Peptides against a protein of PDB entry 6O8C. Designs and how they scored, part 59

Target 1, 262 residues: chain A of PDB entry 6O8C
Amino acid sequence: VGLRYEKISLPKIHPRYDLDGDASMAKAVTGVVCYACRTASTLLLYQELMRKGVRWLVELVKDDYNETVHKKTEVVITLDFCIRNIEKTVKVYEKLMKVNLEAAELGEISDIHTKLLRLSSSQGTIESSLQDISSRLSPGGLLADTWAHQEGTHPRDRNVEKLQVLLNCITEIYYQFKKDKAERRLAYNEEQIHKFDKQKLYYHATKAMSHFSEECVRKYEAFKDKSEEWMRKMLHLRKQLLSLTNQCFDIEEEVSKYQDYT

## One batch from the design tools (peptide; made by RFdiffusion4, then SolubleMPNN)

Design b2_p13_6_s3 (from b2_p13_6, 4 letters changed)
Fold by OpenDDE base, seed 2:
Structure b2_p13_6_s3 (fold): chain B 262 residues (1-262), chain A 13 residues (1-13)
Amino acid sequence: as target 1 above (262 residues)
Amino acid sequence: ELEKLEEELEKLL
């Protein structure tokens, strides 16, 4: 999801002196550069909002991680307690067998013990997965949000302000060209000023469009692409955490079935 | 159950 913007281009600037054509051209240039200013502002705002969203999502996923770790720890404690109780029971039955007492339940208890040990081994895999997730979320990890501070455009770049200065210069020339058009004919000196202002307008417009394209649009697109990739990875990570949580609940449920044997 | 088994074992040993 990203802001859609229209590709803008400057109108053709004819070198010929034409008061009507020059006024029309200047109007069109003013419109294009005005659009660039507004678009640059909108793209900047979007990126700032996305940076806030990124920070929020990081904290949310960290909270999900901590909850999963807490649940895992609870299950480990419960499982270890159950294993210890079953092991005591096994030892008692083994002693009873040594004195030729019937221990018909020893086989069943031993099977339960084996099942619990398998569940305990699965906790090691969950722990390894949580460690991997923690590593990825760490400041130096693959899912670090450092890119959000580095990529794209920032208010400190003053791109909108730079474009606005150029727009002001262009707008001033446009208003002069509108007056020149109304005069229908200019004296020699005024004609030379008009020609000079037309060159200035071209210079400012070209500078504005280059700045907009290279410093606003290109950087925004790079930010957008990185944000989309990062977001997909974060959502996948969150699904992994949910899966691990569910595995903890499944183990807890299985352990609960054997609590009556303790 | 375990405590009962332990009690029975203690009576036999």
Scores: peptide ipSAE 0.009, ipTM 0.487, DockQ to the pose 0.002
Fold by OpenDDE base, seed 3:
Structure b2_p13_6_s3 (fold): chain B 262 residues (1-262), chain A 13 residues (1-13)
Amino acid sequence: as target 1 above (262 residues)
Amino acid sequence: ELEKLEEELEKLL
């Protein structure tokens, strides 16, 4: 579940010159852009944490894969050994039958041989499944983590710093508007400066909100969606590996029942 | 068991 954040919007800016209203507006704008800065920082941190989690999960699944491959290899060796022994036994009994010796067990041994060959075929299916998993985990595979380095926002983008610069400019104007409010009335030149600063405030605020929405929020949401999809696929893959491991154990257990005939 | 069967077979051949 991704971070929840509140949708923010700039307050209405009244075109009328009003020292009290302009100070209040500037305060509200400062608050909104400050929230955007903090939110952008939090969203960035979340993405960096998720990237770390993605790397961790990749390594975990690779370990699970290697363990499964190891177990499969062990079972193949055991199964092949058992098959070879049963085949020798079958040959001995066949020779005994040629000399008219009663070999009541030949039918049973032949049935065991047939069962072992079926188990060997199952190992081939497990091998093919492991190869598919390996291909998906490989560089450029469907489960490659390259998206985690491409999608979303990164510290190198300096989005938080850019927003902070704009916030600083806005805050400076806000503090000036607090002073202007305290004067109750400005001289003509100071009034003109105040009006220009109000335009600058609006410009900086709009730029900040656009940057926040387009470069922080939108990219974060894209990263979040992609991460959730990828995580689901990886967890499913892990379950597949566990299933394959269990199949290897089941085969090993079945083979162990026939070792008494060797 | 297999070794015993082989031994018995060798006695008959």
Scores: peptide ipSAE 0.008, ipTM 0.479, DockQ to the pose 0.002
Fold by OpenDDE base, seed 4:
Structure b2_p13_6_s3 (fold): chain B 262 residues (1-262), chain A 13 residues (1-13)
Amino acid sequence: as target 1 above (262 residues)
Amino acid sequence: ELEKLEEELEKLL
């Protein structure tokens, strides 16, 4: 997932003075740098939207975590209550046996007690897993969203504005070259100005393309890669939370079968 | 059920 953009390159700039060729070249350069400006803006927008999505997903997963912790706590309370009731029942049956009453069910109740103690032991594993998840979601944890603020391009970088300034300079030269072409022949001074403007156009175009490639595209790709990796990890964590929740429900269901012995 | 068992035990003691 990500924005697809076309790889752009500058047209070949011929060193020879040619009014028709220079006007055509300048038009092509203007088009390329214009595309770079629009693409940079789109890439920035995508990253800003992704940053919002990242923040939203963090809060969603924190809510899922809190719900899982709440459910786990309820199950622990219910399980502990059931264990205490079974232990009381065992004590009553043991007393009945001392007065020569048949307690055929004592073995079954003892087996239930053993099963409940095993379930109680599994709660420690769930707790440790929840603590691990909490640590990963904490500030400075492995799933912290700090990368979203560090990676990629930001509005504060003013990359689009910088490219737009260069585009304006290039466009001005293009319009002049269009006029020069219409004149068919320039006087010596105007020819020299045209040659200097061609050098300026080359400089601005090269600067724009370098800035676009290094400060927009490359940083966007790095952001995209980190975003995809982080998203996979977050989705996996969410699945882990769901698994822990399901384990809590399974324990609750099993405990409910033994509540009739209270 | 536990309360019934306790009551039966108390009757035997």
Scores: peptide ipSAE 0.008, ipTM 0.471, DockQ to the pose 0.002
Fold by OpenDDE base, seed 5:
Structure b2_p13_6_s3 (fold): chain B 262 residues (1-262), chain A 13 residues (1-13)
Amino acid sequence: as target 1 above (262 residues)
Amino acid sequence: ELEKLEEELEKLL
């Protein structure tokens, strides 16, 4: 579950000159853009933490993979050794039968040999599955973490700083509008300046909200969706690795039953 | 066990 944030919108800006209304509007705009700055910062921090988590999870799964490969290799060595010993035993019993010696155990040993060969064949399937997993985790694979560096917002984008600059401009105009309100009436020149500043406030506010929506919120949502999808796939892969490990243990246990025939 | 079987076989051949 990602961070929840409130949907914010700018208050209506009336075109009419009204010192009380303009001061109240400017205060509301300042509050909204201030919230946008804080939210953008929080969303950025969340994404940076998630990127760290993604890197950590990749390393964890790589360790699980390496452990599974190691176990598989151990089982292959043990199984191949057992097969070679059983094959030698089969050859000895076959020679005894040629001399009309009783070899009642030949059938049992032959059956064991057949079972071991089947187990050896299953190792090919495990190997193929491990190769698939390796390919998925490799650079450019389906589970590569490159998306975490591409998607979302980054500190280098300086989105919070850009919003803060706009907030500073808006705040300055708001403080001027508070002074203008206190004067109750402005001279003609000061009235014209107030009207121009109101246009500037509108420009800065609109720019801030557009930047927040398009460069912060939208990119965050894309990052969130991508991260959730990727994490589900990684968890599934980890379950696959566990299944392969268990298969290796099962084979090892079965092979151990036949080691007494060596 | 295998070595004993081989030795017995060599005695019979």
Scores: peptide ipSAE 0.008, ipTM 0.470, DockQ to the pose 0.002

Design b2_p13_6_s4 (from b2_p13_6, 5 letters changed)
Fold by OpenDDE base, seed 3:
Structure b2_p13_6_s4 (fold): chain B 262 residues (1-262), chain A 13 residues (1-13)
Amino acid sequence: as target 1 above (262 residues)
Amino acid sequence: DLEKLEEELEKLL
């Protein structure tokens, strides 16, 4: 899960004045920082897409929760109705038993009543589980999506733009070094400028790579890790909801067996 | 079934 990118590093910058070497080095640096810019942009895009996906999944799970609650409510109504009918039947048979009639049937109905009450007690457990799930999905809950807004990189951070500015500075120096190389030999003043520009190149490149590593890659990896963990938890929660729904169906089916006695 | 049972009970009581 996540985007694959290549680990990049700056080439060695030799302090020695060498027009050919410096041009080659500058080209390599430009390439590396260019890759960093593109990678940062791709990583940002991925995170933005994932944030949309997270929001979508939250809504999906909320819908699943609501459906489960609805089904639970339906089963509770059906079960309560069945219990009430069985209780009425029990009362009728108790009256008959007082006149020594149908005592055997009363035992069977009483057993059904006991079974229905057990099923009713299980509804309390389902309700508790649903409440737990609701609490986890609630704002501030363990499955809140606040991390998606906090972790990682955002367009507002302007990381790609910052890297692009540095890349522009580096590229300018690289083009100058290409010209310097073409001259084969520089006058004293131009040589001094070249040396200063080489220092500037190093500064910009180092700044770019530091920014890329610390503000782009590191934050992306943190976002990725949190997203994977959160996603696993959400999928597990969906399975729990499905299990609860199935339990409701099982109870409904069991209750249907006793409807003929009412 | 319950209605039938109630009806029979009414006949006996």
Scores: peptide ipSAE 0.008, ipTM 0.491, DockQ to the pose 0.002
Fold by OpenDDE base, seed 1:
Structure b2_p13_6_s4 (fold): chain B 262 residues (1-262), chain A 13 residues (1-13)
Amino acid sequence: as target 1 above (262 residues)
Amino acid sequence: DLEKLEEELEKLL
């Protein structure tokens, strides 16, 4: 489950010139944008860690797949060998029957042969299932991890750096407004500069919040949703692999019971 | 068991 973050909003900016109010407002804006920067950094870090986790999980599942394929192949060889031996035994008993020798075991051996052939048929289904899994894990498959490189935010986007630049501009204006407040009264020219800086602060703050919302939060949420969906599918696939492995072991165990007849 | 059966068959044939 993704990281929790609080929804942030800018304080109301009043158009009226007020040195005390403007300093307080600038302080609040600085705090909000600072939180946005930190949150954006945390969200980016989470996504990068998840991408590493996704790659790791893909390799793990591929290894499990290869082991299952190997086990399946081993079982097929053993089963085929057992079938051939039982068929030879059946032929020997049939020859004995032709010379009027009682073969009470012929019926049992024939039943074993029939069971082994059914097991052999089930191997075809297992193979088809493994091929399907392989196709899904392929680079163009339904479980490809290409989305992890496309969705969300990336270090190359430089979102944190862009927000930090805006934060620096806002912080500079805040410190100036703190100085202006300490002066209690400004000359006409300094008052005009203060009013212009207030407009710049609003511009930078609005730009920062828009960038944070649209380029950081929205993309993060999309990445999170996609990762959860993909993870559920991968876990399901892993369960399927486990089921196929267990089927191979079950067949191997059953075949081992009949090896004593060969 | 198969080898024993083959031996018996060889004795009869």
Scores: peptide ipSAE 0.007, ipTM 0.497, DockQ to the pose 0.002
Fold by OpenDDE base, seed 2:
Structure b2_p13_6_s4 (fold): chain B 262 residues (1-262), chain A 13 residues (1-13)
Amino acid sequence: as target 1 above (262 residues)
Amino acid sequence: DLEKLEEELEKLL
């Protein structure tokens, strides 16, 4: 779930010289660009927090992987030991049969041996699955977190600071326009200055909005989309690990049934 | 159980 923000647009700027209208317009522009600054800051913060979360989740999944590998290894050792013991038992019974001794249990033991071999074969599939998971988690793998460093906005981009500079310029003009409004009428020179300031205001505002849209919002949306996709894949991976762990436990339980024959 | 079987086999061989 990403941050919700409102789409903002600049108010209409009328070319006509109007002290009341210009003051009102400047106020509105100041508000919009102020919102852009705050929003950019919030979006940046969100991304930084998400990057921390991504790193945390990677480590968590790696730990889950290691635990699964450990459990698998334990089961393999136990299973192999059981197989060796059953094989010895089979050989003993085969020798007994050669000397015409009753070996009624040979069939049962042989069946157990066959079952254990099947379980051993399934371990190969688990191993292959773990290798696949490892490859996906590895640097450069499909689930690498490199995107988190590449996508979105970063503090080093100084987007908030750039917007703040523009906001300061806009705010200064706004306060001047408030004063101009209070004068009701300006002398010719002051009127010309007001007109020039209005052009500057428009320039700064347009630059701010373009920067906000292209460098803050767009990049944030791209980051958000990638983060959501990556997160879904990571959660699925965790489920796969859990499934593999459960398979190991199931095998261990089944092997335990045959330990009495060893 | 295996050890017992081995012992029995050794007695018969």
Scores: peptide ipSAE 0.007, ipTM 0.498, DockQ to the pose 0.002
Fold by OpenDDE base, seed 4:
Structure b2_p13_6_s4 (fold): chain B 262 residues (1-262), chain A 13 residues (1-13)
Amino acid sequence: as target 1 above (262 residues)
Amino acid sequence: DLEKLEEELEKLL
């Protein structure tokens, strides 16, 4: 679940010179751009935290992988040992049969041997699955976290700082418009300055909103979508590892039933 | 059990 933020828009800017209206408009613009700055900062923080989480999850899954490989290796050793022991037992019974000794259990031992060989064949599938997982987790693999460094916004982009500069310019004009409003009427030169400042305000506000929308919000949404997709894949991979681990335990349990014939 | 079987076989040979 990503951060929820409110959609913001600039107030309507009237072209007519109106000291009261212009002060009110400037106040509203200041508020909107201020919200954009705060939101951009929050969105950046979220992404940085998510990047940390991604790195953490990668390491966790690598640990899970290593544990699964270790368990698989133990099971292979145990299974191979059991197979060798059963094969020796089969040979002994075959020799006993040659000297006319009753070997009623030979059929049972042979069946166990066949079952163990089937279990051994399943190890190849587990190994292939582990190799696939390893390849996916490797650099350049399908689950590489390189996207986390490419997608979204980064502190190095200095988006918050850029917005803050624009906000400072807008705020300065707003405070001037408050003063202008208090004067009720301006001299011709001050009126012209006010009109120019209103144009500057519009320019800065538009630039801020465009920057916020295109460089902050849009990139954040792309990052969010990519992170959600990647997280789903990673969680699925963890489930696959757990399944492989459980298969190893199941094989180990089945092998343990035949250890009495050693 | 395997060792016992081997011992029995050796006694018969």
Scores: peptide ipSAE 0.012, ipTM 0.487, DockQ to the pose 0.002

Design b2_p13_7_s1 (from b2_p13_7, 4 letters changed)
Fold by OpenDDE base, seed 3:
Structure b2_p13_7_s1 (fold): chain B 262 residues (1-262), chain A 13 residues (1-13)
Amino acid sequence: as target 1 above (262 residues)
Amino acid sequence: EVEKARKELEELL
């Protein structure tokens, strides 16, 4: 999800000298470049906000990871304890069998032991999954937020300020063209100045629109696309962590059932 | 239950 903005274009600049037309054109150009300035500012603000959100989400997912690791550790301890207790029990019953004492529970205990060992084997898979997640979240990993610092536009680029300078130049010419229009007819020298200013207006406007499109819009779109992709991956990873946590709870519950038999 | 049985058995051995 990104900011919606209207596609803007410069009005056609007619080469013919026309005081009314030139004033109207200059007004339109001023409006377009003014919109570009505002849009660039809004796009920048959005990206800065998103960068904050990205950092927040990274920390949130790191917390989820740590919680999952903690839960896994608890389950490992509980499971290992249960296995050790069952193994002791098995040894006791094996000794009883050697002295021809009936141990009706030996089969059940052996089955429990086998089940616990299977649960223990699943811990390796959980550990491997956690390691994968950790690697992805690590600096330089696939889910690193380095892109957020590289992609898009930044305050340091001074794009809004650069556009504002151009807008100021354009606005100045527009106000002059309003005055020229009010005169209805210019002397030869003033007419030549007007023509030169019209060329300057075109130059500034073109420069502004090129800068807006190439340095503001294009970079914003690249940032947006990367942010959406990264966000999907992060949300998926968070779901994976939740799944691993739930697996740990399931194992813990299963182990608790066997503890009641011991 | 198993732990109780284990303790009882350990006492018999």
Scores: peptide ipSAE 0.010, ipTM 0.469, DockQ to the pose 0.002
Fold by OpenDDE base, seed 5:
Structure b2_p13_7_s1 (fold): chain B 262 residues (1-262), chain A 13 residues (1-13)
Amino acid sequence: as target 1 above (262 residues)
Amino acid sequence: EVEKARKELEELL
């Protein structure tokens, strides 16, 4: 779930000289750009927190992977030991049959051997799955977290600071327009300055909104989308690891049934 | 147990 922000737009700037209207417009612009600064800061903070979460999840999944690998290794050792013991038993019974001794259990032991070999074959599939998971988690793999460092906005971009500079310029003009409104009428020179400042206000406001939209919002949305996709994939991978672990336990349980024959 | 039985069987051969 990403941060919800309201879509903001600049008020319409009328070209006509109007001291009351211009002061009201400048106030509204100041409010909008102030909101943009706060929003940009919040979006940045969210992304930084998400990056920490991504790193944490990667380490968690690596731990789960290592645990699964260890369990698989344990099961392989146990299974191989059991197979070797059964094979020795089969050889003994085969020799007994050659001397016409009763080997009624040879069929049962041979069946057990066949079952154990099938279990051993399934280990190859588990190994292949673990290798696939390892490759996906590796640097440059499909689940690498490099995107978290590349996508979105970063403190080094100084987007909030850049917006704050523009907000300061806008705020200064707004305060001047409040004074101009209080004068009710300006002299010719002051009127020309007011008109020029109105153009500057428009320039700064447009620049701020463009920067906010293109460098803050758009990049945040891209980061959000990638984070959601990556998170789903990581959670799925974790479920796969749990499934593989359970398969190892199932094999271990089956092998335990035949340990009495060793 | 099976290993004991196996050794006993091997001694009979």
Scores: peptide ipSAE 0.009, ipTM 0.450, DockQ to the pose 0.002
Fold by OpenDDE base, seed 1:
Structure b2_p13_7_s1 (fold): chain B 262 residues (1-262), chain A 13 residues (1-13)
Amino acid sequence: as target 1 above (262 residues)
Amino acid sequence: EVEKARKELEELL
């Protein structure tokens, strides 16, 4: 899960003045920093898409929760109705038993009543589970999505733009070094300028790579790790909701067997 | 039907 990127490093910069070597080095540096810019952009895009996905999944799970609550409510109503009807029947048969009538049927109805009361008790467990889920989904709960806004990189950080500025400076020096190489020999003043530009190139490249590593890659990895953990928890919660829904259906089915006694 | 029968039985007692 997540984007794979290649670990990049700057080429070794040799201190020796060499027009051919310096042009080749500058080309390589330009390539590396260009890759960093593109990678930073891709990592940012991934995070933005993931944030959208997180928001979508939160709403989906809330819908699943509401459906489960609705189903539970329906079952409670049905079960309570059935219990009330059986209790009325029990009272009637108890009166009949006083005159030695229908004693055998009273036992059967009483057993049904006991079973229904057991089913009713199970509703308390379902309710407690739903309350736990609700608390986890609530603002500040264990499944809050606040991390998605806090972690990682954001467009407002302007990381790609900052890297692009450095890349532009590096590219300019590279093009100059390509010209210098074509001259084969520079005058003293031009040679000194070349040496200074080589130092600037190193500075810009180092700054770019540090920014890329610390502000783009590291933050992305932190975002990725949190997203994976959160996603696993959300998927598990959805399975729990499904299990609770199925329990409600099972209870409804069991109650339906006794509806003929109502 | 069962509820009607139950009500009738309850009225007879």
Scores: peptide ipSAE 0.013, ipTM 0.445, DockQ to the pose 0.002
Fold by OpenDDE base, seed 2:
Structure b2_p13_7_s1 (fold): chain B 262 residues (1-262), chain A 13 residues (1-13)
Amino acid sequence: as target 1 above (262 residues)
Amino acid sequence: EVEKARKELEELL
């Protein structure tokens, strides 16, 4: 679940010279751009935290993979040992049959041997699955975290700082407009300055909102979408690993039943 | 037990 933010828009800026209206407008613009700055900072922080989480999850899944590989290896060794012992037993019984000893036990041991060979064949499927998982987790694999470094916003982009500069300019004009309002009426020169500052305010505000929308929000949404997709895939992979681990345990348990025949 | 029997049998063969 990503951060929720409110869609912000600039208030309507009237071209008419109105000291009261202009002060109120400037206040509202200041508020909106201030919100944009704070939101941009929060969105950045979220992404940085998510990047840490992604890295952590990758390492966790790699550990799970290694544990599964270890368990698989253990089972293979045990299974191979059991197979070798059963094969020796089969050979012994085959020799005994040549000397007119009981055929019934040979049939049972032969069946065990066949079952063990089937278990051994299933290890090939587990191995292939582990190889697939390894390939997906590898650098450049389908589950690589490279996207987390590329997508979204980064501290190096200095988006918050850029917005803050614009906010400072806007705030300065707002405070001037507050003073102008208190004067109730401006001289001609001061009126012209006020009108010019109003244009500057609009310019800065528009630039801030454009930057916020295009460079902060849009990139954040792209990051969020990729993060969610990647996370689903990683969780699915963890489930696959767990399934493979369980298969190894199942094989181990089955092999243990035949250890008494060795 | 089977391994013991096997060893004994292998010694006899």
Scores: peptide ipSAE 0.009, ipTM 0.449, DockQ to the pose 0.002

